# Designs tried in a protein design run: peptides against a protein of PDB entry 6O8C. Part 224

Target 1, 262 residues: chain A of PDB entry 6O8C
Amino acid sequence: VGLRYEKISLPKIHPRYDLDGDASMAKAVTGVVCYACRTASTLLLYQELMRKGVRWLVELVKDDYNETVHKKTEVVITLDFCIRNIEKTVKVYEKLMKVNLEAAELGEISDIHTKLLRLSSSQGTIESSLQDISSRLSPGGLLADTWAHQEGTHPRDRNVEKLQVLLNCITEIYYQFKKDKAERRLAYNEEQIHKFDKQKLYYHATKAMSHFSEECVRKYEAFKDKSEEWMRKMLHLRKQLLSLTNQCFDIEEEVSKYQDYT

## One batch from the design tools (peptide; made by RFdiffusion4, then SolubleMPNN)

Design b2_p30_4_s2 (from b2_p30_4, 12 letters changed)
Fold by OpenDDE base, seed 4:
Structure b2_p30_4_s2 (fold): chain B 262 residues (1-262), chain A 30 residues (1-30)
Amino acid sequence: as target 1 above (262 residues)
Amino acid sequence: SEEREKIEEFLKKEHPEWYKKFKEYWKEEE
């Protein structure tokens, strides 16, 4: 579900010289750009926290992977041991049969052997799955977190600081316009300065909003989209690991049933 | 933690769909 960001709009620009209107406009512009600064800061913070979360999740999944590998290894060792013991037993019984000794249990032992071999064959599938997961988690893999460093906004971009500078300029003009309004009428020179400042205000405001939109919001949205996709994949991978772990436990449990014969 | 809470509040207000995901994401960290 794509998040729709509500567009912050600047107030309408009127070229008409109006001390009251200009002061009101300047106030509104100041508010909008102030909001942009705060929002940019919040968006940056979110992304930074998400990056930390991404790193954490990667480490968590790596730990899960290692645990699964360890469990798988234990099961393989156990299975191999059981298989070897059963095979020895089978050979002994076969020899006993040659000397006409009763081998009433041979059928059962052979059945166990067959079951153990089936269990052992499943380990190959588990191993392949683990290798696939490892490749996906590896640098350059499908689940690499390189995107987290490339996408979105970063503190080094200094977007908030840049916006703050523009906000400061706008705020200064706003305060001047408040003073101008209080004067009710300006001398010719002051009027010309006011008009010039109005142009500067519009310039700064436009620059701020453009920067906010293109360098903060747009990049944030891109980061968000990629993060969602990546997280879905990671969660799925964790489920796969859990499934593999459960398979190992199931095998171990089944092997335990035959321990009396080994 | 305080910063996280602020973000959650922001998301809850502005992007409720992300709030749920964000909360779920960090729930495992606690």
Scores: peptide ipSAE 0.019, ipTM 0.462, DockQ to the pose 0.012; fails the geometry check
Fold by OpenDDE base, seed 1:
Order: sequence, then C-alpha cells, then structure tokens
Structure b2_p30_4_s2 (fold): chain B 262 residues (1-262), chain A 30 residues (1-30)
Amino acid sequence: as target 1 above (262 residues)
Amino acid sequence: SEEREKIEEFLKKEHPEWYKKFKEYWKEEE
C-alpha cells in the first residue's frame, strides 16, 4: 500500500549508492524509529499513571488535613472549657481570701490558669500553621496539582500516532530496499527512485527523532522533574500535619492533668 | 551505516541516557 507523503522540502543528502548497504541502513533506521514509538508509548502511559497517583495523593493529604483540623477543634473546645472553669474557681477563692481562707490553694490554681493560657497561645500558632497549609493546598496554591494536567505528554497530542505514521513511511521504503537488494541491479529509472527514497528515508527518520526528542522525551523529563519536586513538597506537608496533630495531643494531655481542678 | 550513525550521534548528544537504552535494545534485536 502506497503511503502519501506531506509536502516537504527534501534536504540535500549525498548518500553513497549501495543496494546492500542501503537495505541494511534502512533496516537499522526502522528499528530506531520503532524503538522511539514504543518508548513514547511507554512514557505516555507512565505519565497517565502518575497523574492518577497525583490525584490520589492530593485526596490523601486533604484527608490528613481535615483530621488534623478536627483534632485541633476538639482540643480548643476542651481547653476553653477548662480555662473558663479555672477562672470561676479563681474568683471564688479570691473572695474567700478576703477572710484569710485558702491562700495557698489560690496560688496553685492561679499557676494552673497561667499554664492553660500558655497552651491556648500555642493553639493560635497551630491554627496559623493550618491556615498556611490550607492556602498551599487550595487552587492556585503552591501545592496545586494543575501542573499535572499541563506538563508532559497527553493522549490528545497524538505523538505516538504521529511517530507511527513516520515509521510506516520508513518501513515501506525499507521493504522496497529489500526488493532492490534482491534485484542486485536496478535500471536507471529505478536507481533514481531508489536514491530519492533514500533521501525520504533520511528525512522521515530525522523528523521522527526530532519529534521524539522535542515532543516526547523533553516534555516527559519536564513532567518527571515537576512531579518529583511536587511530591517532595507534599511529603513534607504531611510531616507538618503530623507534627501539628502531635502538638494537639500534647496539649490535650496537659489539659487533662488539670481537669480535677475544674 | 551513515544514517544510523547520525541518529546515534543525535541520541548520544541530546539524550545519552536514551542512547544507552537504544544500544541495549538493538543488542537484543540483533
């Protein structure tokens, strides 16, 4: 089946005319471009899988965030309740002190109140950190996953198909060169056709490799680099969330020590 | 072949990591 070629300006190529060598060369070129096609397909698949992974990781981190926020909220409620109760107790003891009662106990309760207020201040810092994390995860934030849709190669780009077309053209010429080799000698007109086909072969091969390099490999590498950077940041974010969660637990534990005074 | 060499040179220059993979691929196919 004859393939239609795009209107192209053929480069001036001065190859040596050799039927055996040309057939061998054409076979090699076919193999190279075939490799490019398969590689491009593999790279595309990898990127598609990674995009799915990115989406999954985003949801996972959002869940972690929500859990941390929930825990923080619980601690705030408990802490505020404890502070209010201690404040009431302080007021009662202050009244009693006017009649010289329970002075030592008042000092202890006042110290507890001071400690609780410090813990409350720490909660403010946690809140600020959570807000920062939320901002980073939000659309347009530093950890947005929009890059995953922009970077790299996509099925819609039809890169593999484009390479396949070029491969088909190259393969056709290769098969013709095999036939030419079998003839051992070509008539003048056939020789001229062979020479032209050799130029076409070179052109298609160059175009294929250029396309592979610029539209497949380069974009893949950009995607890979971006994904690695993004994943590193996301992992760090998860560690931050864990740290904040642990801080909430620590505060809760400290508050529990003072519940007997409320 | 001259044309194969040009392609190899291109890969070697622009994408050495892919050149290596290519060479491995051809060793398996030959």
Scores: peptide ipSAE 0.036, ipTM 0.460, DockQ to the pose 0.032; fails the geometry check
Fold by OpenDDE base, seed 2:
Structure b2_p30_4_s2 (fold): chain B 262 residues (1-262), chain A 30 residues (1-30)
Amino acid sequence: as target 1 above (262 residues)
Amino acid sequence: SEEREKIEEFLKKEHPEWYKKFKEYWKEEE
């Protein structure tokens, strides 16, 4: 669950000329648009922080991958060395067997050789899995973080600034309506200006709320959804890497049992 | 956030050394 925010809507605007009602309405509109501006800023900040978190997690997973590859390589070298030594030993014992010496020991060494070869085959599977993970983490892969730069709202969009400009216009009209209310009655020309300003207020408010809903909230929700999906995949990937690492350690431990023969 | 909580839970369980780093990272960024 991302940031919680309240769904906001503009109050009903009555077309009737009413100095008291218009001042109250303007106050309410100002409050709603002010909330939209603050919320847009908060949503933007959240997304920026999440983008940083995504980048951090990518680097973390890449480091884990590299460590796993390193461990795998170490085990392969050790295993290959052990296999070569056992093969040399087998050849020696085979020669001795021809002269009727130490047949029982040859059987044991041969069994060890077979086990080592099985372990070597398992390394091939690990390599394939690592290659798959590498492809997923590579540019254009399934776990690429390009979505984090594409989805959501960005500081360059200047959504908060745009909303602030509209809020300033609305606030100015609200203050004028407070003055108009204090006059109790306006001259004809002033009344016409008031009516015109009311239309402007409605225009600015509608524009602000439309911008907030379409360019801020909607995009945020899209970002949130993609973020959740991507995070689940990344966590699963880390579990896979851990499994591969453990397999490498298991193989290393198994090989260590035969070191006395190498 | 739910995403952060999931990461923290995973790290705490599987990689406690990274859990501390993750907590410090978010503290610094906020």
Scores: peptide ipSAE 0.008, ipTM 0.385, DockQ to the pose 0.009
Fold by OpenDDE base, seed 5:
Structure b2_p30_4_s2 (fold): chain B 262 residues (1-262), chain A 30 residues (1-30)
Amino acid sequence: as target 1 above (262 residues)
Amino acid sequence: SEEREKIEEFLKKEHPEWYKKFKEYWKEEE
């Protein structure tokens, strides 16, 4: 799951002065660091898209929550109304029962009243569940999206730009080594410069790869893991909301069966 | 584009409930 990339490593750098070998090595190093730059850019873009997706998901789930709350509220109002009406009816029939009238009907209505009260009790459980979900979605809650702004790599880190600077330095040395190779033999001073440039290339390359590994790849993987965990939790929460909504519909349906008595 | 495709693949596999909505969302943002 997630963006896949190939693991890359720097080629072996030989200490020996060899114009042909050094040019080939420099070419290979340039290729590796170039790949690192491209990969870093891709990983960054992926994370930015994921952050947008996270924001979208939060909004979606909040909308789902609000809809569930609205539905719950409607059901509560309806249920309370039915309960009040049935209670009035019970009182009337109780009075009639005193004169030996409507005994069977009273029993039925009383049973309905009991069922409605049970349904009302279940609404309390739904309310508690909604409150729990609200707390989880609230700022500082367990499902807050603050991690998305903290984890991973960000454009402000300028990792791609930093790698590009190093790549430019490496590329410059590579081009010089191509020229050196074409000369077949260098004067003493030029040879010394070549050797120093080779050392510089090594340092730039190692710095680039270290930065890529530690500041790009590692942080990306951490972001990926956190994102996956968060998304699993969000999915579960959304399923919970759906379940609560369905429970509200079930209650509404049950109440509708007794509307003729209210 | 490629990165978005990877996200869509992820959602399709791990969170199919969101896959369609995610695609619709990004179409609107383009």
Scores: peptide ipSAE 0.016, ipTM 0.451, DockQ to the pose 0.010; fails the geometry check

Design b2_p30_4_s3 (from b2_p30_4, 11 letters changed)
Fold by OpenDDE base, seed 1:
Order: C-alpha cells, then sequence, then structure tokens
Structure b2_p30_4_s3 (fold): chain B 262 residues (1-262), chain A 30 residues (1-30)
C-alpha cells in the first residue's frame, strides 16, 4: 500500500584529486539527486490526491449518517403512532372487560403493546450510537480529517523547488568536472578551483539528501500511515451506520405486523 | 464526477483491499 520508491544513497566521495574519478562521481551524484527530485514530486502528488480522497470520503460518510438519521426518524414516528393507537385500543378493551367481553383479545393487545415498548426502547440505543458517530465525525473528533492538512508535505513547503536548486548547483559542478576531465591536466589555479568545487558538491549533495529524507520521505511515510489508519476507521464507521440502518428496517418491519391492531 | 472517478481509481490502486470492502458496503446500501 502506498507509493513505492527506492531508497537512495550518495556514492562515496573520495578526497583524492582525480579528474576522471571526480567526473564519474559527480555524474553519479547528479543522478541520485535527480532521482530525489522526481521522487519528491511524485510523493507530493500522491499526498495531494489522497487529501482529495479524504475530503470525498468524509462527504460520503456524512451522507450515510444523514440517511441513517432520516430513517431512524421515520421509524420513530411510525412506532410512536402505533404505540398510541394500541394504547387507545387497550383502554377500550379494558372498559369492555367490565361487562365481561373480549378478555382474550385484551391479553393479545396488551402483549403487543409490551413488545412495541421494547422496540421503542431500542431506539434510544440507536440514537446514542448515532450521537457517538456524530461526535467522532465532528471537528476535533477521532475521525476528523485535520491530520490530512497537518501531516505530510505540501506544495507550499517548496521541497521540490529547494531540491531542484541544489540539483542545479550540483549539475553545474558536474559539467565543469566533465570539462576538467577533458583537459586531462589542470593548471595549479584550476586544480585548486576543482578541489574547492568538489567540496561544494559534497555540501550540496549532503544537503539534498538530508532534505529529501527528512522533509520529504519521512513526512510522506507519516502521512501514509495516518491515512491508512484513518481509512480503516472510516470503513468501520460506515459499517456501523449500515448496521444501525438495518436495525431501523427491522424495527419497521416488526411494527408493520401490528398495524392491523391499530 | 470526473474528480470522483479519479479519486476512486486512485483509492483502488493504492488501497485495493480497503476499497473493495468499501465498495461492497456501498453497493449493499444502495
Amino acid sequence: as target 1 above (262 residues)
Amino acid sequence: DEEKKEIEEFLEKEYPEWYKEFKEEWEKEE
């Protein structure tokens, strides 16, 4: 899961002055840092897409929640109506019992009333569960998407651009080393410049790799891990919502069996 | 709509197992 990338490392930079070796080394360094730039860009893109996905998923789950709440409300209305009607019927039959009429029917209706009240009690549990879900989805809740904005890398960080600047510096030195190699032998002053540039190359390369690892890769990995965790939780929450919806349907179905008595 | 499609493709690619379960539950609800 997630974008796969290769772990990269800088080649060994030998301190010895060697025009051929230095050119080869510089070429290798350029390649590594170039890969880092491209990878950083790809990692950034991945995160941006995921952020869009997170926002979309939140919207979907909110819709599911609203639908569940709506269904629950409908069931409550129906159930309450049925209960009230049964209660009226019970009262009528109780009056008839005074004249020794319809005793068996009263028992049946009373039993139905009891069952309906139990169903009504279950609505309280559903409501509590919905409230819990709502709290988890709310700002500051356990399933809030604030992490998506906090974790990882962002375009505003300018990480790719920073790496590109370093790559440019490295590339310039590489091209110079290529020229130096072609000269086969440098004058003393040019040799000193070459040595100094080699130090600069090392500095830029090290800085690039550190930036890549610490500001790009590490943050990406943290973002990815957080994303996976969050998505699992969201899936679970959606399953919970579905379960609650099904419970509402079950209650509605059971209530429908008693409508003939209302 | 196009954005949703892109997101779905991305999620399917990067989180295939999760997305499979998600889709199954979504289809059951609809």
Scores: peptide ipSAE 0.045, ipTM 0.571, DockQ to the pose 0.008
Fold by OpenDDE base, seed 5:
Structure b2_p30_4_s3 (fold): chain B 262 residues (1-262), chain A 30 residues (1-30)
Amino acid sequence: as target 1 above (262 residues)
Amino acid sequence: DEEKKEIEEFLEKEYPEWYKEFKEEWEKEE
């Protein structure tokens, strides 16, 4: 689940002036920060895709909810109609019973009436469950997708671009250090420039790593955790909706058994 | 439609267990 990435760290940067060592160090730093840039881009892409997925899933589940509500409503109408018809029948048979007619049939009809009333009671429970689901899906509900907009990294943060700028600076210094190494010995002024560039390299590298760690990796991990939790909740809610739908179908089927009496 | 497919493929890849369960439940309703 989620993207795997390697933990990266900066190589040791020695303060001592060493053309060979500095070139090697700069190469390593360039590699690390380059990896950070690529990783940040990948992590951002993952989050953007997940956000799209979240939006899609919300719409899907809302559609499922509406279908379930529709089915429930249909069953309620059918059930109420059956109950009313049975009640009329009961009244007729009660009148006939006063003259000792159709007593056995009245008993059967009364039993059906009782069963229908039980089914009607179950509709109340289904309604309550649907209301609960609706509340969870509503803005501010437990399954609200506000987290997807708040958590993680976004293109507008320009994290990849910021890292790329730092990488460019580092790469430039690295190439200069390669040249310096090739010279074997630098003039005093060039040596001083090299030393200053080494300080700049350190600054850019540390800034890049801090930005990567704090603004990319940490936020990604938080987003991932929340997304996983949310996805589990959505699955559960979907199962609940399916269960409610099935209950409606079961009730409808049972009511259909009594249609001959209505 | 294409976007939906892309999302489904992504979810299947990144959350295979969840997607499997989701698909199974959805197919039962249909």
Scores: peptide ipSAE 0.023, ipTM 0.555, DockQ to the pose 0.008
Fold by OpenDDE base, seed 4:
Structure b2_p30_4_s3 (fold): chain B 262 residues (1-262), chain A 30 residues (1-30)
Amino acid sequence: as target 1 above (262 residues)
Amino acid sequence: DEEKKEIEEFLEKEYPEWYKEFKEEWEKEE
């Protein structure tokens, strides 16, 4: 889970005036910052996809919850109906037993009644579990997705664009340094410009790397960690819902066995 | 690690289109 990226660093920038070295350095810096731009874009895309996934999962789990609640309700209605019918039957048989009729069948019906009551008791546990799940899914609950909007990087931050601007400045200087290198020797004024541009290059490069590290990578890692934690909890919750649904089906199946007596 | 695999399997099953895109981006950075 998550994207793998290589740790990047700026090449060593020497203060010494060297046309060949400066051109090579500028090329390397351009490459590093270019990589940072691409990586930042990829990291942003990943986060946006994950945010979409989070929203989808929330909707899915809510649907699962509603389905489980619906199923539980159906089972409760069926079970209650069955219990009421069995209770009526028990009363009838008790009356008949007073006249020594159908005594042998009363024991079986009574056992069924006991089993149904046990099943009904289990519905209370299911209800409590559903309420717990609902609370976790509610706004402010443990599974709230507010972190997805707060953590990480967003398109509105314009991190990629900011890095691209810096890359453009760096690239321009690199191209100039290539030209300077080709001249082999610069006039005094051109040399001074070169030195000044080298300082600008350093400034832009440092700014780019700082921005990449602090505003892209660090925030991405924080987002990734939060997403993994949240996703784990959501998966567990979904499994819990499925378990509850299965319990409802099991109860329904068992109740169906006794419908012949109702 | 096992938990991470489970998450991926879940996402692949439930959101195959999204997961495909996710995986493609992940592979690009490998």
Scores: peptide ipSAE 0.022, ipTM 0.548, DockQ to the pose 0.011; fails the geometry check
Fold by OpenDDE base, seed 2:
Structure b2_p30_4_s3 (fold): chain B 262 residues (1-262), chain A 30 residues (1-30)
Amino acid sequence: as target 1 above (262 residues)
Amino acid sequence: DEEKKEIEEFLEKEYPEWYKEFKEEWEKEE
């Protein structure tokens, strides 16, 4: 799960003046920082897509919740109606029993009434479960998506752009070092400039790597971990909703069997 | 609809097991 990226490190930068070595080193540094830029961009894209996915999933689950609530409501109405009808029937049969008529049927109807009342109590449990789910999905709930906006890297951070600026500086020095290498020998003043540029290269490279590791990779990993945890919880919640929906259907089916007696 | 499809493809790619379970549950509800 997540994007695979290679752990990158800067080549060793030797303080010794060496035109060939410095050109080679600069080339390698350019490559590493270039990779960092591309990787940072990819990591950012991943996070942005995931944020969209999170929002989409929240809406989907909310729809599922609403459907479940609707179904539950329908079942409650039907069940209540059936209970009222069976209670009327019980009263009629109780009157008839006083004259020693239909006593056997009263027992069956009474049993049905008891079953219906049990089903009604089950609806209370379903309601409580739905309320719990609602609370979890609500703002500030355990399944709130606020983390998606807070964690990770964002386009506004301009991490890729910052790295690109450093890459440009490094690349410029690399091209100069390539020219210096071609000259084979530099005059004193040019040598001093080369040495100074090498220090700049080191500075830019270390800054780039630090920024990449601390501001891009680390934040991405934190985002990834939170996203995975959140996704697992959401999956579980959806399963719960499905279970509740099925329970409603089961109750409805049972009630339908008793409607023939009402 | 296109955005939804893109997101689904992304989730399927990045979280294949999760998405499979998700899809199975969704299909059971249809």
Scores: peptide ipSAE 0.037, ipTM 0.562, DockQ to the pose 0.008; fails the geometry check

Design b2_p30_4_s4 (from b2_p30_4, 12 letters changed)
Fold by OpenDDE base, seed 5:
Structure b2_p30_4_s4 (fold): chain B 262 residues (1-262), chain A 30 residues (1-30)
Amino acid sequence: as target 1 above (262 residues)
Amino acid sequence: SEEKEKIEKYLEEKHPEWYEEAKKEEEKRA
């Protein structure tokens, strides 16, 4: 999961004055920093999309939770009603037994009552599980999405813009070095300017690569790792909700079998 | 220039190996 990008490094930049070599080096540096800019932009876009996805998934899971709670509540009401009816029936049959009637039927009804009480106990476990899930989804819970707003890179950081400024400076020097190469030989003053521009290029390039590595790539990787972990937990939680829902349906089905006796 | 000083300081602090090599080349030409 996540965007794959190629590891980039600056070419070796020699301090030696060489018009041909310097032009070639500057071209290569321009290419590398250009790639960094594009990659940073792509990584930012990916993270923004993921943040939207995270928000969407949170809402989806909350909806699933509410649906499960609703279903559980319906089953509890039905089950409680069935239990009350069976208890009334048991009381009637107990009165009849005093007259030596319906002993076998009383036994069957009592067994049903016992089964229903077991199902009711199971509902307590489901309730506890739902409460746990609710706590995890709550603000400040273990599955809170606050990390998505904190981790990674953001448009407000202006990382792409900062890299673009550096790229522009580098590109300008590259074009100058291309001209210098075409001159084949520079006057002393022009040579000194070339040397200074080479230092500037190195400065901008290293600054760009440092910024890309530390402020873009590293933060992206942290975001990616956190998002993967969070996503796994959310998917697991969703499966738990589905399991709880299915348990409610199973209980409802079983209760329906006994409704004819109530 | 202030810009030159800034660049030199940056290179000295963050890329001393490059800065040292550049100085060696300047010394050879002097």
Scores: peptide ipSAE 0.185, ipTM 0.736, DockQ to the pose 0.816
Fold by OpenDDE base, seed 4:
Structure b2_p30_4_s4 (fold): chain B 262 residues (1-262), chain A 30 residues (1-30)
Amino acid sequence: as target 1 above (262 residues)
Amino acid sequence: SEEKEKIEKYLEEKHPEWYEEAKKEEEKRA
């Protein structure tokens, strides 16, 4: 579940010279951009935490994979041993059958041999599935976590710092507008400065909002969407691994039934 | 100033509607 944030927008900035209105507007703009800074920071933190979670999950799934491979290997060894023993037994009984002895027993042993060979074939399928999973988890695979380092926002982007710089500029203008308001009337030169500062404020504010929207929010949303998709796939893969593990246990159990004949 | 030119250029390119209104307001008071 992604972090929820409120959609923010700049108040209307009218070009009309109005000391009271301009001070109020500047205050509102300061608030909005301040919220953008905080939100950007929070979104960044969330993504960093998610990246840690992604790494953890990858390690967990790799451990599951390795465990499955290990179990599969054990079963293969046991199965191969059992097959070899049964084959030896079959050869012995075939010799005996030539003298019309032990026909019923030979049939039973042959059936066991056939069953074991089927189990061995199943192991081949499991191996193929494991190879597929390995390929998906490998670097460059479909479930690689490289996206987590590419998508979204990163501390190195310095987005929060960039927004903070703009916020500082806006805040300075806001404080000046508070002073201007207190003067009630400005001389011509001060009025011109005020008007120019208002343009600066608009410039900084719109730049901040654009940066926030394009470099913070958009990238965060992309990261969120990709993370959700990736997570679903990883969970599915984990279930597949569990299924393969269970198949190995089933084979092992089946083989154990025939060990008494070997 | 270089700063003024930069700001005006930005506003003209990114926010022409506001820039135009601001210019009109300046003209009314001139």
Scores: peptide ipSAE 0.194, ipTM 0.762, DockQ to the pose 0.844
Fold by OpenDDE base, seed 3:
Structure b2_p30_4_s4 (fold): chain B 262 residues (1-262), chain A 30 residues (1-30)
Amino acid sequence: as target 1 above (262 residues)
Amino acid sequence: SEEKEKIEKYLEEKHPEWYEEAKKEEEKRA
């Protein structure tokens, strides 16, 4: 799960003046920083896609929740109606029993009443569970998606652009070093410029790598870890909702068995 | 130049080992 990227490092940059070596080094540095730019872009894209996915999943789970609540409400209405009818029947039979009639039938009806009350109690548990789920999904809840907007890298950070600027500087120096190599020997002034450019190259390269590591990779990894954790919790919650829905269906089925007595 | 000073300062601060080696190399060639 997630993007795989290779750990990159700068080649060794020796301070010694060497036209051939410097050209080769500059080429290698250009390659590494170029890879960093591409990787940063890919990591950013991945995170943006994941953010969309997170939003989608939140909406999906909310829909599941609403459906479960709706089903529960229907069952409660049906159950309450059934209980009321049985209670009326019980009262009638109690009156009959006082006149020494049909004591055996009263026992059966009373048992049904007891079963229905147990079902009603289970509905209370379902309600409590739904409330818990609602609280977790609510703003500020444990399953809020606010982290998706906070963690990781964002387009507004302009990390890719910053790296690209550094890459451009490095590339320019590389091309100059290629020319310098072709000259085989530089005049004193040109040599001094070359040495200074090498320092610039080192400066830009190390800055790029630091930025890539600290502002791109590290933040991406944090985002990835958070997303995985959140996703597991959301999937579990969805399973809980399904379980609650099934419980509602079970109650409805059981209540239907007693409809003939009402 | 201001740019040279900035770069040298950065290298000295963040990469002293490289900076020191660079200075040694310059001294050997002088």
Scores: peptide ipSAE 0.195, ipTM 0.762, DockQ to the pose 0.827
Fold by OpenDDE base, seed 2:
Structure b2_p30_4_s4 (fold): chain B 262 residues (1-262), chain A 30 residues (1-30)
Amino acid sequence: as target 1 above (262 residues)
Amino acid sequence: SEEKEKIEKYLEEKHPEWYEEAKKEEEKRA
């Protein structure tokens, strides 16, 4: 998962004065830094889209949680009602037995009561699990999405703009080197300017590549790794919620079997 | 110029191998 990009490096830049070689080198450097600009822009866009996706997923999971809580509450109400009705029935049969009336059905009703109490105990486990999930989804919880706003690159960093400025400087030197090449031979003063421009080009290029690697690529990779880890945890949590929901449905189904006795 | 000094300093610190080679070439032509 994530964007694929090609690993780039600057061409080897020799300090030797060579009008043809310098023009070719400058062209290659321009291409590399141009690619870095475009890549940085793409990586930024991807991260922004992922941040939107993260926010969406958090809201979705919160909705799932609320639905599960609602279902659990319904089951608790139904279960409590059934327990109360069975307890009333048990009391009636106990009174009948005291007056020497055969209550062969008392054993069956007592067994149902025991089963309902076990189901009630399982609700406590479901409640505990829901509380755990709630704590994990809380702002300070283990599944908080604060990392999405902290990790990676942001538009406010202006990385693409910074790289573009450097690219503009490099491009200007490249065009000058094309002109210098066309002259075939430079006067002494123009030669000195050319040599200095070559140093400038190297300076801007290396600065651009360092910025790209350290401020764009590295931060993107950190964001990507964190997002993958977080996503796995969120998917697991969703499965847990689904399991809890299914447990509630199972309890509801079992209780429905006993409603004929209540 | 101040700009030249800044660039040379950067190259010396971050890319000493390139800077040293450039100086050797300047010395050969001088």
Scores: peptide ipSAE 0.191, ipTM 0.745, DockQ to the pose 0.802

